# Designs tried in a protein design run: peptides against a protein of PDB entry 7Q4I. Part 149

Target 1, 281 residues: chain A of PDB entry 7Q4I
Amino acid sequence: HENSTIAERLYSEVRVLCWIMTNPSNHQKKARHVKRTWGKRCNKLIFMSSAKDDELDAVALPVGEGRNNLWGKTKEAYKYIYEHHINDADWFLKADDDTYTIVENMRYMLYPYSPETPVYFGCKFKPYVKQGYMSGGAGYVLSREAVRRFVVEALPNPKLCKSDNSGAEDVEIGKCLQNVNVLAGDSRDSNGRGRFFPFVPEHHLIPSHTDKKFWYWQYIFYKTDEGLDCCSDNAISFHYVSPNQMYVLDYLIYHLRPYGIINTPDALPNKLAVGELMPEI

## One batch from the design tools (peptide; made by RFdiffusion4, then SolubleMPNN)

Design b2_p22_1_s4 (from b2_p22_1, 11 letters changed)
Fold by OpenDDE base, seed 2:
Structure b2_p22_1_s4 (fold): chain B 281 residues (1-281), chain A 22 residues (1-22)
Amino acid sequence: as target 1 above (281 residues)
Amino acid sequence: SLTLLALKLFTQLTPKFEIPKE
């Protein structure tokens, strides 16, 4: 029998609303597989689309479809969350319909933080935003206070947040959040290993003969190694995960166990005060 | 995103990861 007691505690104490960025053409092809795999471990799961789908729990946002509207969709998604769901969770995860997330590992990372702390986490990139920004594909999680500041303080002010729907979604939200003093947190584990990944596990775990000129090495905010040391044992997300790979990951993470190996979870850290962050590594 | 276009170009231009056979 699996001892889920600490995971059940964290499910109650670290409530996560997951919103999935999708479109009508992906409801059946991708988004449905998120709902059937990792999305069921969110406290609330919402699919943000341009069309309603009652089977999926998809919301029709007042936005057009296409890559140029992703920033518009993110703004409307967070407005919708703030209006209808701000008290339903403590933390608000954005993910894509091809992002896989280990929600328990995210709850573990978030546990010490107050949801009233203006902070967000993800795969931090260094360009364009002074404090960095979180990669859109890896998914990023906002505190309740970060959502409040984004929707109430940033979005209404064209000087703080881009009013048009153009631009890179992840960069534009990163600028808006910085402008309202939402901190770009460090999501690394105590060993300095990343938890949010903008690629599939294979691309991070296999020492790729990736040319040192690969853009990723210029974009990462923190140093990361290649191979098995790339990734936290408590990794949170991977991107470009196919629908079939979601079921494989769900099996490998939640069902496959090596007989005779008992994983004891580390002790939970102390809770931080409002506005306090974990020490940088 | 420019990132997705760059990734699609890189994933098409990255040789299939021949995992070195040990």
Scores: peptide ipSAE 0.019, ipTM 0.582, DockQ to the pose 0.043
Fold by OpenDDE base, seed 4:
Structure b2_p22_1_s4 (fold): chain B 281 residues (1-281), chain A 22 residues (1-22)
Amino acid sequence: as target 1 above (281 residues)
Amino acid sequence: SLTLLALKLFTQLTPKFEIPKE
């Protein structure tokens, strides 16, 4: 018998709407596997596409397909969420159709924060945005207040937010959010270990002799170690996860247990006031 | 190392889960 009592409590107290960036060619190939695995653990799951799919619960956004339209799709996705779903959750996760997310670990990270705090979390990158921005591939989560500020204050103002649909989606939302005083939070654990990963677990857990010239080391906002110390025991996301790997991760994380090892969850931290952040480590 | 075991699990546990053909 697994003691799920704390996970059930966090499911009710830390409500997460997950929206998945997808396209019609990926509905069956990728997005369906998100719906069949980790997406079931969201309080609400929506697929954002250019075509409706009633089996997937996909929304047809008024945007074109292709990498050059990802920023347009992100703007329309958050408008749609604000109009129809802003009260359905406290936190709003963007993920790709090849991102895997441990939603319980995300709820644990978010638990101390007020959803009325203008904050967002993810894998923080250093370039282009002074406070940093969150990597699009690792997924990023906005508070309810961050979504409100993005849609109501940033998007209508071309001086605050890019009106065209071109550019890197994650950089452009990061600029818009900074311009409306949404804070780029620290998602690291109490040991300084990362929780959101823009690659598969294999690429983070193996000390690759990746040349120090690898772009990731210039982009990462916080210093991170390689190997077993790279990653929090409460890691939240991985990117470039194949459909088959999603089912493997679901089995390994939620079903496979070593007999006689009981993990006791850590005590929940104190709740923060509105506008208060955890101290940076 | 636990890392090599996790890697072997990721590479070898391509589960032939019968992904239900829906």
Scores: peptide ipSAE 0.024, ipTM 0.575, DockQ to the pose 0.085
Fold by OpenDDE base, seed 5:
Structure b2_p22_1_s4 (fold): chain B 281 residues (1-281), chain A 22 residues (1-22)
Amino acid sequence: as target 1 above (281 residues)
Amino acid sequence: SLTLLALKLFTQLTPKFEIPKE
């Protein structure tokens, strides 16, 4: 018998709506596997597409398909969430249809924060945005107040938020959020280890695969080590996860147990005041 | 193969499960 009491408490206290960026060609190939794995652990799961799919619960957003429309899709996704679902959750995760997320680890990271704090979390990158922006592929999570500010204050103002649908989705939302004073949070753990990863575990855990000239080392906001110290024991996300890898991760994380090893969860931190952040490490 | 992927993921996750060798 697994003791899930703390995870069940956090499921109730730290409500997460997950929206998945997908397209009609990926509904069956990718998105369905998110719904069958980690997406079940969200309080609400919505697939954002250009076509409706009743089997998937996919929403048809009023956007075209293609890489040049990802920013348009993100804007319409958050408008849809604000209109229909802003009270259904406290936190709003964007993920791709090839992102894998450990939702319990995300709830643990988010627990001390007020959803009324204008903050968002993810894999922070330093270029283009002064405070940084969160990598689109690693997934990023907005507080309820961050969604409100994005939809109500940023999107209606072309000076604050790009009105066209072109550009890098993650950079453009990062600019918009900065312009409405949504803080780019630090998602690292108490050891300074990252929690959101824009690649598969293999690329982060194996030092020999990353040339020091690799663009990632120039983009990462916080210094990170390679190898086993790269990644929090409470890691939240990985990107470029194939459908088959999602089921393997689901098995390894939630079913596979070494006999005789009992993990005791760390104590929950104190809750922060509205507008307060955890100290940087 | 799924087995190679599982083995790679196992190898990546195994250090977290490495019981300190006595």
Scores: peptide ipSAE 0.018, ipTM 0.523, DockQ to the pose 0.098
Fold by OpenDDE base, seed 1:
Structure b2_p22_1_s4 (fold): chain B 281 residues (1-281), chain A 22 residues (1-22)
Amino acid sequence: as target 1 above (281 residues)
Amino acid sequence: SLTLLALKLFTQLTPKFEIPKE
């Protein structure tokens, strides 16, 4: 018998809207598998596309398709969320249609924070943005206040936020958010282990899987080790997860249990004041 | 993103661990 009481409490107290970056060619191939796996654990799930799909709950944004329009799609997605859904959640996750997310672990990380705190979380990278920015592939989560500042204060001002649709979406939103004093939070656990991962578990968990010259080691904001110490026991996301791997992860995380091993959850931390962050580790 | 191009190169360069067939 699973005791889900804490997870159920966090589902009600830490409401998450998940929006999935997709396109019409991926609705059936990728996005549908997000909806059938981890996306069902969001309080609200929306697929952001260029075409409507009523089976998927996909929204047709007024953007062109292609990799060069990802920043345009991100801007229109957050405008759509602000207009229609800003009160439906406390936190707003962007993920790709090949990102896998453990939503309960994200709720646990977010629990102490006020949704009125101008903060966002993800895999923090150090280049281009002074405070850092969150990797687009790992997914990133904005507070309600961060979404408000992004849409109302940043997007209308070409000096604060890039008006064209070109560029790296993760870098461009990171610049916009910094320019409106949205804080780039630390998503690491109490042991300094990462929670948001821009790659599959295999690439993080296996030592020496990447060359030490790999760009990732120059981009990460916090130093991380390779191997089992790379990753929090409460990891939140992985990227480049195939549709088949989503079902495997969903089974391994939520159904497969070693008999006789009982995990007792840690106590919830104290809630922070509005504008307060967890101490840096 | 530049990240996606770098990763396509890396996932291609990760040796498939051919589990040696005994």
Scores: peptide ipSAE 0.019, ipTM 0.590, DockQ to the pose 0.044

Design b2_p22_2_s1 (from b2_p22_2, 12 letters changed)
Fold by OpenDDE base, seed 4:
Structure b2_p22_2_s1 (fold): chain B 281 residues (1-281), chain A 22 residues (1-22)
Amino acid sequence: as target 1 above (281 residues)
Amino acid sequence: SEKEKLDKKIEEDIKIIEELLK
């Protein structure tokens, strides 16, 4: 017997629209597996592509394919969301078709925040943007107000937001959001552990004799450790997750249980006022 | 692009880690 009452409450109170960055060549290879695993736990799931796919619920955005068009696709995706779905959710997650997300853990992190607060969360990187920006691969989540500001205030102004479709997608949205006073939130848990990860769990959990020159250590905004203390018990996302690994993670997280161990959830924090953030840890 | 170079490095690093974990 599993008690899901709290998860069901958060599903209703913290509504999340997930949009998945994909392309026509990955509809069957990758995106379908997102739909069959973690994507089913979103309040709404949309696949953003260059071609329509009725089986997948993919939207054909007016953009080309390729890495140089990811920024263009992100702009058009949020325009589409704002026009058609801005009231369908409180929070709007971008993920890749090889990102795995524990949506319940994301709802727990978001619960105290007002969707009218101009804030977004993810794996925060420090270069290029003063307040930081969120790693594209780890996925990032915007409040409803953040989406409004991005689409209505930032995108129409070339001084605030890059009009060209070139550039690093995550850096460019980070610049635009900063320019309209959307805050780059802290997604760490109360112990200072990260929740959004730009790599697979193995990369974070296993202390690698990684060269201290590994770029990640220069990019991460907050100090992080390797090993079991790297990651929150309420981790939200991992990147570079293969289709097969998505099913493994679904089994491990939602089905496999150690007999006789019952996890009691932490109490929900108090809700914050509009514009208020959680204290820095 | 710098992003493409970064992505390639990430992919290479992941492969190395996967090999080390075998």
Scores: peptide ipSAE 0.022, ipTM 0.556, DockQ to the pose 0.123
Fold by OpenDDE base, seed 5:
Structure b2_p22_2_s1 (fold): chain B 281 residues (1-281), chain A 22 residues (1-22)
Amino acid sequence: as target 1 above (281 residues)
Amino acid sequence: SEKEKLDKKIEEDIKIIEELLK
């Protein structure tokens, strides 16, 4: 029989609110499949849209649709979270409606950190932002303090945060967060392997899947390899995951078992003080 | 192929991001 005692402990101690970036046209096509798969493992799940949907638990934000409004939607989403849900969780994950997340692995990564530490995690990219920024597609998670600083300190100040609703949302939030001293954390495991991924598993696992000119190699903040060493055994997210692939991943990760193999989890690390980070590899 | 379609989408997405940053 399965023992989930540690996972249940982390569910209570590392509370995660997941907000999903979506739009009305994707409520049924994509977002509902997030809700039926990995989204059910969040402590709170909210879909941020331009239209309300009570079946989905979608919120209508006062923004337009389209890629040129994603930054506006991100700002309004975090404003909404701060106003209504800032005490409902310790950590606040942004994901797309085609992102798949192993929430237990994220809780494991976050466990040592205080939610009062101004930090956020994801797939770190190096361009445009000095400390780096987290790729929007891979999903990124803010501490409660990071959300507070973003909404209360950054957003009201056009010198710290872009007032227009246009721009690359992940870069813009990265700039804003840097300007209020929210740290871009290192999400890699103890072996230096990534946990947040901007593509599907196959794209990262298969050597020579992409050519050397592929933009990803110029964007990635930390040096990474292809093959089995690309990805942590405790990977957190993948992007461009179709609805069908979400159900496959749910089955493979949570149901399919090799008979006779028992995986014993590593001991939890010591908790860090407020403002303290794990040593970088 | 499905791979080619995804590769194309990825390339298109990064171009859009780069345009938004101009």
Scores: peptide ipSAE 0.525, ipTM 0.932, DockQ to the pose 0.799
Fold by OpenDDE base, seed 2:
Structure b2_p22_2_s1 (fold): chain B 281 residues (1-281), chain A 22 residues (1-22)
Amino acid sequence: as target 1 above (281 residues)
Amino acid sequence: SEKEKLDKKIEEDIKIIEELLK
C-alpha cells in the first residue's frame, strides 16, 4: 500500500496535456508503448502523426514525414492544441515516441509556476538561441500562455517564426518563443541537478561514459556532471528509451520497492506570481 | 553492442540536426 495523496492533488492542480511526436510507421512499434506506460499518467494524451489511428488516438496533421517536416508537425500540433485543447490543461508537453517521462516529477517542478506565465521548460541547450532552447528529444513543456503566444503571436508572423516546415524543430520553436518573450526556464533542482535528459539514464549516470569531445558538453546550457550528481532525484525525462525499456522503467519507478525504506516528499514550494520565476541557483 | 549502436545513432542525429540548421 502507498500514499499518493500529494500526487493526486498535483494531478488535479497541475494539469498536463502530453502530445507525442510520432509517425504512422511508429504507431505500433513505439507510440502504443508510450500509451501503455508513462502516457497514461498525463491528464490528456494525444499522438500527433500524419495518419489517423483510432486505437492510438492519433491525430492526422496536414504534414509530411521525415526529419525535415518535424518543425511543420510541431507547428500544426500546437495549432491543433490551441484550437481544441487549450483549456484542457495548464501545461503542454511535447515528447517523442521514444521519450520516457515521470509526469509526477514534472508536476512537482511546475507547481509553483502560473500557467499564465510565459515560460517553458526542458533540457536547455545554448547554441543558436540567445536565451537557449529546449532539446526536442528530452521533451519540453510550455505553459498555457506560452502556447497562446506561440500560436497567436509568433506563428502568423514570418519575422518571428519560420514559415517553412523545414528546420530543427526544437531550435525553431525556441527562436519563435524567444521572439514573443516566452522565457526559457531553468528546470534544475535546488541542488543544480538536471531533470530533463536527452539520453537514456545509463548515458548520464555512468562517469566517463562519453568522451569530453562529445557534442552534448558543448550544447548543454548549464554546467553538468556525470555520475549520481548528474540527475535530480526528481528527474522528469529520458530520451532514446526503447519500448522494452519503457516497461522496465515503469516497473522500477512505480512498482519495485526496497522493503523498509519510506520516502517522505519535500514540502511544496510557495506559488509564484504571474511572470515570476524561481531564483537561479 | 547495444551501447555502440545507440552512441552511433546519437552522433548521427546531431549531424542531421546541424544539417537542417544550414
Scores: peptide ipSAE 0.499, ipTM 0.927, DockQ to the pose 0.864
Fold by OpenDDE base, seed 3:
Parts: structure tokens; sequence; C-alpha cells
Structure b2_p22_2_s1 (fold): chain B 281 residues (1-281), chain A 22 residues (1-22)
């Protein structure tokens, strides 16, 4: 006896296309489990690969496989989306085949923003890019205008965007987007809690799980805490999630309920004008 | 690197969880 009326409204008003970074060796091992869990809650789900798979709905991009080709695959994926799907959604999420996403929480975060605002969201890191860049593993979401600027303005210009396929995928897209004035948004909630996470929940929820000298604390753009205050009640993503853990998370988030506890959702914020951002905390 | 150490720990934890789910 669930009431999903608000979630259904946001599904219609905040349309999300999810593209999954995968490869042929992971179609059956990982990608199919994304399709069977959180991926079914996207308005459109596409798997970006080097080989076609009609059962998975995988697209064969004109790129090679390997860690050094991830940037090439990202460029070709967004070119493909722009050519075939730019009007099928308002927002365009990149995720890995071991990223888990709570799409309803993403729609809630995105609701006030215009898709014509040049903005993107994710787990913001501070090195290499002045405004920051979004962690590749946590997943990141571009507005429709951000995709347009990336594909039409940045990619064709070697001065704005790296033409070769080498480099860190998340850093390179971050540089390109900055060069065409796509803003690196703040994905934190009203309490300053993060929503996109580059690790599994355990690594964020358990206090002192990592050394204070751990690279992550030097890379994060915003200050974050460990323990229960680490994460928004409306958290969006986690990385390094195994196929089995995806089903566990689906059960815990969408099926398991403590009897007699009713959660009342927060009110939706006012919609922003084109180019307007939420105030930073 | 600290990243490599964390990745290894994550992989080990995932394997433990997978065994518990069998």
Amino acid sequence: as target 1 above (281 residues)
Amino acid sequence: SEKEKLDKKIEEDIKIIEELLK
C-alpha cells in the first residue's frame, strides 16, 4: 500500500536518460543487473559499449576497449545521445556498470533547475579544474544545454576539449565543460550533506573507516563528515556496488519497511529561472 | 597507493558479502 503519486509526477516532469559505461565482457556479469535494478527507474536506459547487444539495449560505439579509452567512449556516448536522444530527456546521467543510483532522489535534486541551464552535478572534486569536476565513478548528470555545449561547442575545438582518447575521463570532461561555461553545480542537500558518493555506503557511513591522510579528503571540493551525517537522507549514488549488492540495495530501499514509521516528504522547492542556481551552503 | 589499498579492501568486502548471499 504505497503512495507513489509524487514520484510519478517527478518521473514525468524531470526526465532522465541514463547511459551506462560498460564493455562486452561485463554485459552479462554487471550491466544486466543494472537493467534489472535501478536502471529500470530511468526514463530511458542505454548501455554504451564497443559491441551491440539487443537483449541489453547496448550500443556499439566506435571506440576500443581498455582503461585508456574511457574518455573516448564518453565523447562518443554523448555524441550518440545528442544525435539520437537529446529531446528524449531533460537530464543525462553517466554511470558505471557498478554504480547504484536512486533515481527518485536525483529527480528531487534536479526539480528546481531548468534543463536549459548549462549545469552538471555529481561528487565534486577540486584538483585539476578550477571550478572542480565530478567523480566518474559516483556518476554525473548533465542538463540538456550542458550536453549541447559539450557536443556542439567543446568537442569540435581542440583548444577547448582534448581530441585524443587518453586521460582521466572525469577530469577531461570537467575541463571541456568549464571551457564552454557549463557550471559545476553543488549537489549537497539543504543541510550540506552529500548525495553522490564514489564508494560503497560502508566507506562513507562508518566513522574513521579511512585514514585522515587518504587521498579522498584532499580531492573533495566540499567538506564532508563521516558517520550518519556523511550522507543526505536523499542520497543519489554509490560506486563499487557488486551485482549482488544492487539487489540488496533495491530490497532495502524499495521493499523493506519498518512497520508503523511513515515518512513525510519535504515540499518541492520553487523552480529556478534559466541560468539560476540554488544558493551554495 | 591509498586508492589501490581502498580498492583492494572494497573487492575483499564484496567477496565476503557475495559468499554470505549464497
Scores: peptide ipSAE 0.018, ipTM 0.495, DockQ to the pose 0.048

Design b2_p22_2_s2 (from b2_p22_2, 12 letters changed)
Fold by OpenDDE base, seed 4:
Structure b2_p22_2_s2 (fold): chain B 281 residues (1-281), chain A 22 residues (1-22)
Amino acid sequence: as target 1 above (281 residues)
Amino acid sequence: SEKKELEEKIEKDIKKILELLK
């Protein structure tokens, strides 16, 4: 008895290709569960691996496995997307095989933006990159123009983009994107609450006497609070989500409803011109 | 707590990443 008319409209107007960072050892353990849960809500879903898997729709990229090769895998993944899928979507999400994403909330955030605007969104971190960079674990989404600039302008130039496959993939892509004038967007909602999260919901929602020395508080670009006000009602992603937790989240978000409570969606904002960003709140 | 253990794990992971950036 739910009205999904707006969600269906956004599915058509805000097309998202999701690519999942995975490896052969995680195809069955993790990646399969992404495909069976939130990944089915992407317009296109591709798993980027070092081995082909036809059941999963996994692509074998010409890279090795391990954390030292994540940057290499990211470069090859976006090359593959640009060559084969650049017109299949408007926005291109990178996520890990233990990231959970509410794709409808991402479409809502992206709706006002032109895919031809050189911009990307995620959980913004402040170190190493002047404009900031997006946390790899929380997932990050590039506009079509951002992908074009990354692959065509940045990757071929060693002065703009690291040629070696070593380093933190999220920092390295952040440097490359900055060097080709792709803007690091603000993904916060109108109340200043975050939408992309590098941890599970419970770690953000439950106030803890966290050590103020915890790296996260030094890395976040925007100030954030713990507790119920930590997170947008339209949150997009969480990281370190186990396969079992993915099914729990799917049930809680898409099936479980409190009887008699009806959520009315907010009105869609006006579309922005090419190159225009929403004002920072 | 499970949160503290996860935080410690994440901190170790970040330290490894930072070493790769040098």
Scores: peptide ipSAE 0.026, ipTM 0.671, DockQ to the pose 0.675
Fold by OpenDDE base, seed 5:
Structure b2_p22_2_s2 (fold): chain B 281 residues (1-281), chain A 22 residues (1-22)
Amino acid sequence: as target 1 above (281 residues)
Amino acid sequence: SEKKELEEKIEKDIKKILELLK
């Protein structure tokens, strides 16, 4: 008797295609568990691999395996999406097979934006790309227009997008997207709290006297705090989530309830015009 | 580090919860 009316509305109005970066060795070990947990809440779920798997709905992309081919796989994945699925969704999420995503929270963040706005969201990092780029591990979501620009305008031009398959996948797509004027959006909530996280919740929630030299603090685009103020109540993603942890998170988020506490969702914001962004915090 | 110890503790607790959910 849970009321999911708003979530159902957003499911229809904010359509999300999720593509999962995986490989044949992880189909059963990791990817299967994505499909059985948070992936079922996507409007479309596709696993991008080097081998076809009909049980998983995995696509064999024409790329080799290994870390040196992740950029190549990303390019081919979006080419495949553009060719076959560009009209099947409004937004296109890249995630790893160890990323956990609360899709409803992502739809909430995306609701005011037009899919025809050239924008993408994720955990924004500041190095290498002037406007920033989205961390690959936290997952990142492109608008339909962003995908179009990436595939049609950026990929065919070696001056705009790296033709070689080597390099850091998230940095390279960030460069390509910047070169075709796809905006790196701000995914923070109204309190300035992050929504996409490149680590598990424990690494963000637990205040540690982390060495200020830790690379993460040098990479984050927006200032963030540790502890309870680290993370939005409407957080979207976490990385390095084991298969077992995915099931735990599914239980905690979607099933476990404190008796007598009713959460009333905030009102939806007004929709933005094409090309308009939410004000920066 | 205290963080690592806490992470290990949390991981153990998660394993226990998973066992209880079976």
Scores: peptide ipSAE 0.019, ipTM 0.578, DockQ to the pose 0.034
Fold by OpenDDE base, seed 2:
Structure b2_p22_2_s2 (fold): chain B 281 residues (1-281), chain A 22 residues (1-22)
Amino acid sequence: as target 1 above (281 residues)
Amino acid sequence: SEKKELEEKIEKDIKKILELLK
């Protein structure tokens, strides 16, 4: 048996609404596997689509399908959340239908922060946005205040948020959030290791797996190393995770145990005041 | 694009891993 007391506490104190970016063609192929794996560990799970699906709990947003409409879908998704669910959670995670998330590790990272702090977290990229923006594929999480500012202050103003539905959704929301003083947080652990990953574990964990000229090294906001030092022991997300791999990850993370090894969690950090961030490393 | 190439590589690698786990 395992002791989940701290995880249960964080489930109650750090409430997370997860919304999944999907489309009707992926409801059965991808989205349902999110629902059957890591999505069940969210306090609230919603699939944002262009068509309703009662089995999936998918919402039909008033947007078209295609990569050129992802920004439009993101805007409508957060509008929907603000209207219907803003008080159902403290934090609001966007993920793709091929993103895998260890929600307990996300709650651990978020625990010290007030949901009234205008902040969001993810895999921070440096181009296009001065403070950086969070990679869409790795998933990103907004505080309740960040959602409020996004929907109420930014979206109605074309000077703050792009009115068209075209563009890279992660860049566009990053610009928008910066314009309303939502801070791009540092999601790294105390050792400076990343927690949100825009690729599968293999791509990050294996030294020299990628060319040094690979675009990712130019995009990453914080210096990162390859190998085991790349990734926090409390990593939160991975992208390009196939439906089958989601079940493998669920097994490896939540079921498979090396006999005789007991992991004791670190003590929770002190809570921060509203507007306060963890010191940069 | 480099992104597309990486996506394809990742997909291949995932498939390979899944095959090894069968």
Scores: peptide ipSAE 0.022, ipTM 0.596, DockQ to the pose 0.046
Fold by OpenDDE base, seed 3:
Structure b2_p22_2_s2 (fold): chain B 281 residues (1-281), chain A 22 residues (1-22)
Amino acid sequence: as target 1 above (281 residues)
Amino acid sequence: SEKKELEEKIEKDIKKILELLK
């Protein structure tokens, strides 16, 4: 028997708008699979693209395509959200079309925070930004106040926020947010374990797979343990998840226990006597 | 280069896990 009462409560009290970074070539290949899996658990789901797609609920932003325009797309996406959806949610998640998110675990992390607190969460990196910035691939979530400050205070001021569309989008938004006193939060659990992952957990769970010289260890803001202590029991996101892997993760996680959904196991059967077999059904 | 190699490794490892879960 499944009890989802806590998850339902958090769904109503911790409202999350998820916007997905995508492009027209990935609408059918990737984005639709987000919509069919974890994206359905967001309170609002929007796909940010350069072309409109009514079937996907994709918005055509006034930006060009390509890796060099990701910062431009991020700015326009949050401008669009602020203009049309700022009151539709309390928290605003950016994810890629190959990011998988356990939204219930994110709501659990966010529950104690006010959406009027200028804060954002994700996988924190240490370079380039004094307080750190959140990795773009792992996804990052802004409070409503953080979105307001970003769009209203930072974006209009070239001294606070880069006006051109070049640069790494995660670094650039991190700089902008710092300049308007939006705090880079700590997304770790009470045991100091990470919740947002710029890769799949396997690389963190199996120490033999990570080179000590790997750039990630120089970028991570908080020290992370390897092995079983690498990852929170309430992990939130993974990156580089293929469409097929999204369905597998969706199956595995929700046949198990996402936060707030308690599955009460069936009663154990009666013990059989020695030599007794269960009847064939 | 290192990022690409890691991505490829991750993809291979996930594929193996998925096969074990079938």
Scores: peptide ipSAE 0.020, ipTM 0.600, DockQ to the pose 0.042

